# Ledger of designs, part 299: peptides against a protein of PDB entry 2FGR

Target 1, 331 residues: chain A of PDB entry 2FGR
Amino acid sequence: SSVTLFGIVDTNVAYVNKDAAGDSRYGLGTSGASTSRLGLRGTEDLGGGLKAGFWLEGEIFGDDGNASGFNFKRRSTVSLSGNFGEVRLGRDLVPTSQKLTSYDLFSATGIGPFMGFRNWAAGQGADDNGIRANNLISYYTPNFGGFNAGFGYAFDEKQTIGTADSVGRYIGGYVAYDNGPLSASLGLAQQKTAVGGLATDRDEITLGASYNFGVAKLSGLLQQTKFKRDIGGDIKTNSYMLGASAPVGGVGEVKLQYALYDQKAIDSKAHQITLGYVHNLSKRTALYGNLAFLKNKDASTLGLQAKGVYAGGVQAGESQTGVQVGIRHAF

## One batch from the design tools (peptide; made by RFdiffusion4, then SolubleMPNN)

Design b2_p29_5_s4 (from b2_p29_5, 11 letters changed)
Fold by OpenDDE base, seed 4:
Structure b2_p29_5_s4 (fold): chain B 331 residues (1-331), chain A 29 residues (1-29)
Amino acid sequence: as target 1 above (331 residues)
Amino acid sequence: SKLVTENGVWKEAELTDEEIDEILNSNLA
């Protein structure tokens, strides 16, 4: 049996050249290479190949010392695992995001990540970005001959917003093939939410694939998110990502990632391109730098997620440049 | 860092490189 105290402290100096007012923002930000976190996890061998587990994890905001508090919203699960796989009870990444974010070369954080997992429709649910869910039961299969899958269901517990019922209900899963250098996955999810107090379904389909050539890794994502509204029409976004990473020397990694967000409801596109570098000082400590360009077209107002500095939008049709330089330390 | 049980006794142990990799590559968002 074991209990592990673990965490990541990732803090950076960040700059974006435009906020919603067209002004620059700069300062100390967090989670540029990896999301800063504090966690406890443990396992108990129950015999016969069965294990019990728990996982408690919360986000750390090093710039202000968690002034808004600390919680275990990242993950708070108890689990059983064995030859059958793993069953988890509690708030967690939903299976679709857990698997499909793995193709993001920027680890789903900072100014460079794929931003497709987003609340595109001003959804009023707490997790309308499709990343996590409360009241979640998840099941993950073992990897058998490369094939694996995950499934999840989150109870709505009769949560209502306006006239919308069943808010927070999630059903979803993925199938995947992971074998050596190859990974490929298909994810499907539906979440019930509300927009403007009206029942809305958030449907998501995501395809991901990566291949590690040793000298470089290629990764890609294709995603459609659709907020199906009874009134006002559907809000659909098609998101695309293509990235490459390569080791540099013995201690460095360079990453380049492009993403396109085709926001159909406003007939507007946003283009994101990010160059990143990670320099490993040790297994646990790294320096990193990210340079991101976000070009909004037409009515698009997307902003880079310089957490702790500025993560809001920009004026319609404006471009934004962001920089992060920081330290990541795992313990 | 971690505590492990051996014969009902808690012992301190360092995280392995594999465990560090797991932490860095799991629960990304």
Scores: peptide ipSAE 0.468, ipTM 0.897, DockQ to the pose 0.915
Fold by OpenDDE base, seed 1:
Parts: sequence; structure tokens; C-alpha cells
Structure b2_p29_5_s4 (fold): chain B 331 residues (1-331), chain A 29 residues (1-29)
Amino acid sequence: as target 1 above (331 residues)
Amino acid sequence: SKLVTENGVWKEAELTDEEIDEILNSNLA
């Protein structure tokens, strides 16, 4: 048996030119290239190809030393794995987000990531962004000639909000083809939540694909989220992403990613474009810089996620520019 | 480096490149 202590400390200087009041924000932020984390993981060989595992992982906020505390909300799983694949019990990325975020060239963090996995409807559930779930059972298949899949179910445990029951229930999964330079996936999920104290289903469909040409990688996402409300109609968002990355000089990587968020309920779009660069000082340590532009149209108020500095919205129809320059260190 | 417990004993070990890649590319959100 083994137990490994691991982590990432990612801290940056960040700037956004507009907050909700139209003022700039700047300071020390976290998790610009990779989410900062502290984790414990381990495995036990049970013989016959069967292994037990555990994974405990929490987010680190280097700017304030985790002043609000530390937890294992990123992942807290126990698992069995073998030729059949892997079964996990505990809070984790839901299978859909685990797979489909892999197409995000900005690693689902900082000011450049695809922001489609979001609570678009003021859902009252804790995980209405569709990223993680409590009380989760997940199963992941092995890769069979490229084909693989993951499935998950989270128990609601009769959690209620207002008149809504079954809050926190998740059911979802993906099918994928991963072979050589090609990756393609389809994910489907439904989560039960509440909006305004009323039962709401968060339905999500996501398509992802990437191709590594060696000299460059292309990646794309297509996503639809629907918060299906009993009263007031559906809150639907169509999100699109297209990105490219390329190695530079053997020690660097440049990334460019565009995303469109078509927020149907408010008939408003937001456009995000991000340029990123990572410079590897070693395998474990990198410098990075991100430059992001977010253009809101009409009633859209989206903001770039400069964690630790400013992650709120902006005024309707306003544009926001963000910069992050930081250090990522894995240990 | 990493801290590894094996058979109840803590020891230091270097992270392999594969382990680093796993850490960097897992649990992205």
C-alpha cells in the first residue's frame, strides 16, 4: 500500500479593468494556470488485478493561506479498480465534467477557461454549476480500442429547498473515443435543484473534441444547459468553445481560446477570448501569463474569474479585460 | 518531491514525470 502527499501552489498577480462598479481590481490571486490544491492519495493492491484507492483533495488559497478553512471538496473518494474499470464513492467531479472539461485548454481555471459549466439560473443547489456532486457514485470503464465511458449518480438524500425535493440528485454520463491524437466525447447529465424555491431540473448536453496535430492541438466544446422550471420557462444557455495550443521552443506553450455564451433567457451573448502562455522552468515549476477579453452584449453581465482578486460580474453590456501573471509549482 | 508511506514508513521520493502530468491534468475544475 502507498500514500502520497501531493499538491499544486499556483499564485499570480491579477488585474481586471472593471468590476460591477466599473472600477479596476488588482492584487494577488490564485489558480491561474492550475487550481491550487493539497491532496492525499493512495492505493492498495488487493491481488488478482484488484486495487483499492482513496483520493482526498482540497483547494489551496495561497493569497490568504486558506483563511476560510480547508476541506476536501475537490475530491474525497474511495475506489475499487481493476479490469472492469473503476468504481468511486464520494464527492468528486461528476463524470460529465471530468471528461468534458478535459477539452478546455485552460484547465478549467483562471481567466481563460470555458465557463459553460455554470449556474446560469441562480440555482440554489451548491453544485448547480454541474461540476461536482456530493453523495456520488461513479463508474469509469477501461479504454477499449479507444472507446470509454463514465457514469454517475448522486443521491439527493431527500434534500429540499422551498418546495423542491430531490435537490442534489445527479444522473449523468459520457461516452468517448480516445485514440491517438483524437478525442471525442458526448456527455449528458441531469441535476435536480431549485430556483426561487421551486423544483428545477438542470439538463446538460456537451460535445467535446480535440485533435493533436503534433505541432498544434485544436479543441472544441458545444454545450447546452437548460434549467427547466415548472414556472417561468426554461433558462437555456448555449455555450461554444474553440481553442488551439502549440508548443513553443520546447519549454513553452501558447494557447488561444474563444468561447461564446448565448444566454437565451436574457437574449444576450458574451464573447470570451483568451491568450495564454506557459513557460516551463522545470517539469514541476512554470511561469505563466493570461490575457483575456470578455465582451458582454445587451443584458449579459459575465465576469472573468480572477480568483482571489475579482470573480464577480460587470455591468450589463460591459466588456472586461483581465491579466494574470503567476507561478505554478507542483509538489 | 513527494512523501510516500509504504508499510507504515514515511519516505521522500521524487515525483515521476508521469505523476506530475497526472496531477496537472487531473481534477481540472
Scores: peptide ipSAE 0.465, ipTM 0.895, DockQ to the pose 0.587
Fold by OpenDDE base, seed 3:
Structure b2_p29_5_s4 (fold): chain B 331 residues (1-331), chain A 29 residues (1-29)
Amino acid sequence: as target 1 above (331 residues)
Amino acid sequence: SKLVTENGVWKEAELTDEEIDEILNSNLA
C-alpha cells in the first residue's frame, strides 16, 4: 500500500494587451504550463488483483496564497480497480474530458489550451464547461490490445434552477484506441443545466487523435457543443484544434497549436494560435513561455485564459495577444 | 514524496520518474 503527497506549483508573469475595456492587463498569474495543485493519493492491495484507491486534489493559487480558500474540487474519489478496470466514486473529471483533453498539447491550462470545453451559453450550472461533475460514478476499462473506454453518470440530486429540476445530471463516455504512437478517441456526453432559468441540455461530441513520430507529435480535436433550449433555439459551437510539438536539444519542448471556434448562435468565429516552449531544468522543475494570439470576428468576444491576471472577454471583434513566462515545479 | 508499506511498516520513499510523469500528465484541466 502507499500514500503519496504530491503537487505542482506553477506561477508566471502574464500580460494581455486587451481586456473588456480595451486596456492591457499584466501581473502574476498561475497555472500557465500545468494547473497548480496539492493532492493526496494512495492505494491498497486487497489481494487477488483487487486494489482500493483514493485521490484528493485541489487547486493552488500561488499569486495570492489561496485567498479564496482550498478545496478538493479537482478530484475527490475513492475507487476499486482490478482486471475489470476501475470504478470511481466522487467528483472528478468526467470521462469525456479526462480522455479528450489529453490531446491538448497545452494540457488544458494557460493561454494556449483548446477552449472547446466551455460554457458557451451562459449556463447556470456549476460545471457547464463539461470538464468535471459532482456526484459522479465513473468506470474505466482496461486496455485490450489498444482498445479502451470510459463511462460516467452524475446524479443531479434534484438540484433546481428556475424551472429546471435535474441540473447537474451527466451521462457520457468515450471509446478509444491507444497503441504505441497512435491515439484516437470518440466522446459523447449530455449534461442537464439551465439557461435563463429554463431546462437546457448540453450535448457534446468530440473526436481526438494524436500520433507521435518521435521527432514530433501531431494532435487534433473536433468538437461540437450544443445547448438545446426550449425557447430561443440551440446554441451550437463547432471547435477545431490542430497542434504539433517537438523536443528541442534534449531538455526542451516547443509547441504550436491552432484552434477555431465557430460560434453558430452569433454567426461568429474566433481563431487562436499559440506558441509555447518548455525548458526542463530537471525532471520536476521547468521554465516555460507561451505566446498566444486570439482573433475574434464579428460578435465573438472570447478572451485568453491568463489565470490570475485576466480571464475575461474582450470587445466584440477585437483581437487579443497574451504572454506567459513562468516556473513549474512538481513535488 | 510517498509512504509505502512493507509488511505493515511504513517507509518513506522518493517519487520515481514514472510517478512524476504521472503527476504531470494526470488530471489536466
Scores: peptide ipSAE 0.462, ipTM 0.895, DockQ to the pose 0.946
Fold by OpenDDE base, seed 2:
Structure b2_p29_5_s4 (fold): chain B 331 residues (1-331), chain A 29 residues (1-29)
Amino acid sequence: as target 1 above (331 residues)
Amino acid sequence: SKLVTENGVWKEAELTDEEIDEILNSNLA
């Protein structure tokens, strides 16, 4: 049996030129290249190819030393694994987000990532961004000739908000093909939530694919999210992403990613383009810089996610520019 | 670096490159 203590500390200087009031924000931010974390994980060999495992992981906020506290809300699982794959019990990434975020060249953090996994409808559930779930049971298959899959179910435990009585229920999964340079996945999920105190279904479909050409990698995402409301109509967003990355000089990586968020309920689009560079000082330590531009059209109010500095929206139809320069250290 | 417990004893060990890659590429969001 083994237990490993691990983590990442990622801290940056960040700037955005507009907040909700139209003013600039700047300061020390977190998690620009990788989400800062502290974790414990371990395994026990039970014999016959069966293993028990646990994983506890919480986010670290280097800018304020976790002033709001520390928890294991990133992942808190116990598992059994073997030739059959892996069963996990506990809060975790839901299977759909676990797989489909892997196509994000900005590691689903900072000012450059795909922002499709979002609460588009002022959902009142705790995890209405479709990323994680409480009370989750997950199953992941082995890789069979490239084919693999993951499935999950989260219990609502009769959580109520307003008249909604199944808040937090999740059902979803993905199928994928991962072989050599190619990865492709289809994910489907439904989560029960509430909007305005009324029962709402958050439906999500996501397609992802990437191909590593050696000299460069291409990656893409197609996603539709629908908050299905009984009153007021559906809140639908179509999100698109295309990105490319390439190694530079053996120690660096340059990344370029574009995303489009077509917000149907407000008939408004937002365009995001991000240029990133990572310079590896070692296997564990890197310097990085991100430059992102977000253009909101019409009624769109999306903001870049400069965690620790400003992650709110902007005024309708306004553009936002963001910069992050930081250090990432894994231990 | 990592701290590993085996049979209740803590030991210091270096992360392998594979472990580092796993950490960097897992639980992204």
Scores: peptide ipSAE 0.471, ipTM 0.898, DockQ to the pose 0.616; fails the geometry check

Design b2_p29_8_s1 (from b2_p29_8 with A4P A7D D18A A20L D27L L28A)
Fold by OpenDDE base, seed 4:
Structure b2_p29_8_s1 (fold): chain B 331 residues (1-331), chain A 29 residues (1-29)
Amino acid sequence: as target 1 above (331 residues)
Amino acid sequence: ATVPVTDDPAATAAALAAALAAELAALAA
């Protein structure tokens, strides 16, 4: 048997012109182009086309040397795989996020990503952003002529918050078509949580598509998230994303992405536009820069996610500009 | 880096540590 050690160290200098007080923030941040990580993985051939696997992965915070500690909260799975696909047991990306975040040209990190996978309702569950789950069983099909799918169920283990039971229960999946330059996917999920100590269902539907023209790639997302509450009405957000990327000079990539977050519960929109550039110094090392603009309207308070510098909100109706310049190294 | 797993946990752990150290050293170079 073998174990593969792998990781990414991604550290940047970041600036945002406004925080919740209207002040600028700047400093050393992390994970601007890819989430910094350390992991171990391995595979054992069991014969007959069956394989066992494990994957242990934690986030690295290069700005402070993981002062808050290290864990395997990114992924901690054991797997069986074969001609039937792959079954995973353990904390991981839920199938919906694993597939649908692949259409985000900013890799679901830094100041430029699609922010639709969010806790829109002050949900009290640990994973109310719909990205990962504890106690997860997941299944992924092989690719059959372009068709593929994933399904997941997470046990709540009788977790309670206030009067809410079943907190952390997830059920969800996607269907997809991936063939050559085309990718398209539909994801559905429901997660049980609490808002204000009361039972709430987080429903999510996401449509994603991308097409690689060779000279450029287009990508899009359409998402609706609903926190369904028995009291106070539903908290609904419609999120839209359109992005383009193109190779530059054989060693670079330019990215442009727009997102709209229509926050129905507060009748307020936020607009995000991000320009990114990645310059590959090698297969393993890249320089990058991101420039993002976020315009909140009305009661919207969204902030850019400059991890390690400032990831909080801004005042209602305020606009925020962010910059990241950094180094990414993979091993 | 890929490290073979042996029946000796200590040897396997040492090999993993060495591989990690080598990757970290390469980051510093």
Scores: peptide ipSAE 0.030, ipTM 0.481, DockQ to the pose 0.742
Fold by OpenDDE base, seed 3:
Structure b2_p29_8_s1 (fold): chain B 331 residues (1-331), chain A 29 residues (1-29)
Amino acid sequence: as target 1 above (331 residues)
Amino acid sequence: ATVPVTDDPAATAAALAAALAAELAALAA
């Protein structure tokens, strides 16, 4: 048998012009082009077309050397795979996020990503952004002439917060068509959580599509997130994304992405636009630069996610500009 | 890097550590 050691170290210099006090922040940050990670994975052929697998992956914080510790919270799965597809047991990306974040041209990382997968309602669950889950069982189909699907269920294990007794339960899945230059997917999920100590359902619907024209790629997302509260009304956000990428000179890639977050509960919009460039020094090493602008309207307080420097909000109705310049190495 | 797994856990751990060290050294070069 064998074990594959793999990872990414991505470190940058980052700047944002405003924090919650209206002051600038700058310094050394992490995960500007790809999330820094360390992982172990392997497979065993069991014969008859059956394989066992494992995957252990944790986030690396290169700016402080993981001062808060290391864990396998990115993924910690055991799996069986074969002609039937793949079954996974353990913490992982939930099927909806695994598929639908693939349309984000910024790889759900740095100051440029689609931020729709978010805790919009001060949900008290650990994973109320809809990205990952504990106690997860996932199933992924094979690809049948382009058609594929994924399903997941996470146990709440009777986790309670206030009067809520099913916190952390997830059910969701997607259907997709992936064939040549075309990808399209529809995802649906519900997660049980609490807001203000009261049971709340986080419902999510996401549509994604991309097309690779060779000379350029277009990608889009449409998402609705609803935190359904028994008291106080629903907290609804409609999120939209459109992005384009193109290869440059055989060694580079330029990316442009726009997102709109229509936050219905506060009747406020936020607009995000990001320009990114990646320069490949090799197959494993790249230089990159990101420039992002976030315009909050009215009561919106969203901030760009300059991880390791500043990832908090801004004052209501304020705009924020962010820059990242960094190195990514994969192994 | 791909590391062979042996029946000796100490040898396997050492091989993993060596592989990690090699990748880190390559990062520093």
Scores: peptide ipSAE 0.024, ipTM 0.459, DockQ to the pose 0.726
Fold by OpenDDE base, seed 5:
Structure b2_p29_8_s1 (fold): chain B 331 residues (1-331), chain A 29 residues (1-29)
Amino acid sequence: as target 1 above (331 residues)
Amino acid sequence: ATVPVTDDPAATAAALAAALAAELAALAA
């Protein structure tokens, strides 16, 4: 058996030129290149190729020292693994987000990431962004000939919000092909939630692909998220992402990513462009900078996620510019 | 949906693919 303590402390100076009042925000933020975390994990060999595992991981907020407390909401799993793959029990990334966020060149972190995995409808469920779930059972296949898959089910445990039942129930999975420079996957998920106290289904379909040319990597995402409401019509968002990354001088990486969020319920689009650079000082320490521009059209109010500084929306139709410069340290 | 898990990853993947196809059809309705 083994137990490993691990973590990342990622802290930045961040600026956004507009908040919901039209004012600038700036200060010390967190998790600009990687989510800051503290974790424990371990494995036990049970013989015959079977292993038991545990994983406990919580977010660290370096700017305030976790003033709101510490928990293991990032992951709290026990697992069995072997030639059959891996079964996990406990809160984790849902299979769809775990696989499909891998195509995000900003790793779902900071001001530059693909923001499609979002609560688009003021859903009242705790995980209506489609990223994680409580009470989750998940299974991941091995990679065989490039093919792999993941499946998950989360129990609602009869959670209710207003008249909505089954809140927090998740069912979803992906199929993928990962072979050498090529990766491609399809993910499907449904989550039960509530909007305005009424039952709502959060349906998600996501396509992802990437190709590593050695000198550069291209990556893309296509996503539809639909909050199916019994009253008031569906809240549908089509999200698109295209990104490129390239190694620089053996110690750096440059990233450029574009995303489009077509918010059908408000007939409004948002455009995001992000330029990022990471400079590795060592295997464990990096400097980074991100520059993001978010253009909202019409009724769109999306904001860049400058965690620890400002992650709220802006006024309808307003553009927001964000900057992060920081240090990432892993241990 | 319930997906049978087997020691054969190909069979498991096929079962998942079938379940996902059924969900896709349900989402499209």
Scores: peptide ipSAE 0.000, ipTM 0.330, DockQ to the pose 0.016
Fold by OpenDDE base, seed 2:
Structure b2_p29_8_s1 (fold): chain B 331 residues (1-331), chain A 29 residues (1-29)
Amino acid sequence: as target 1 above (331 residues)
Amino acid sequence: ATVPVTDDPAATAAALAAALAAELAALAA
């Protein structure tokens, strides 16, 4: 058996020009380029190509020293793996988010990421952003000729909210092709939740693709998220993303990403554009900067996710500018 | 492959997936 201690500490100075009151926010934030984390992982070779594994990972908040405590809510899995692939038991990224966020050039972190994986409907479930689940069983296939897939089911364990039962149940999966410079994936998921104490299904479909030209990488996402409410009609969001990244001088990476969030229930769009730069001081340490613009139209109130500084919304129809400058260190 | 982008992302995604599958099949031939 082997055990590896690992982690990332990512801390930044962040600024957003508007909060919900129209005031600026600034300070020390966390997780601008990568989510800060502490983890333990290990494997045991059981022979015959079979391995047991464990993974325990929690978020670190460097700005406040984990004032709200430490937990393993990022991942807490035991697994078996082999020629058949990998089975995981425990809280983890759901298969759809694990695969489809890989097309986000900002890795679902900081002020630049694709924000489609969101609770669009004030869902009352703990993981109504579609990113992780409790009580999860996941299976991931090997890569065979480029093809791969992942599937997951999370037990609700009779969790109820209001009149809604089965809250927290997840079923979903993806199919993908990953070969050389090309990656493409289709993901489907449903989560059961509640909105206003009433049963609601969160349905998600996501298509992702990327191509690495060597000199640059292009990446894209198409997503529909639909909260199907028994009363009040569906809350549907269509999200689009297109991004490009390029290496700079052998030690840097520049990223540009655009996203559009078409929020159908409020007939309102939000546009996000982010420029990012990462400068590698070493294999483990980087400086980074992000500049993001979020333009809300009409009733849209989206805010940039400057974790540790301000991650709330803005007034309807307001635009927000965000900046992060920070240090990422991996250990 | 040119895939029409529709106002329905699900339909667009399905069309893209189908187009991708077709291109992959063509690359494998």
Scores: peptide ipSAE 0.006, ipTM 0.321, DockQ to the pose 0.011

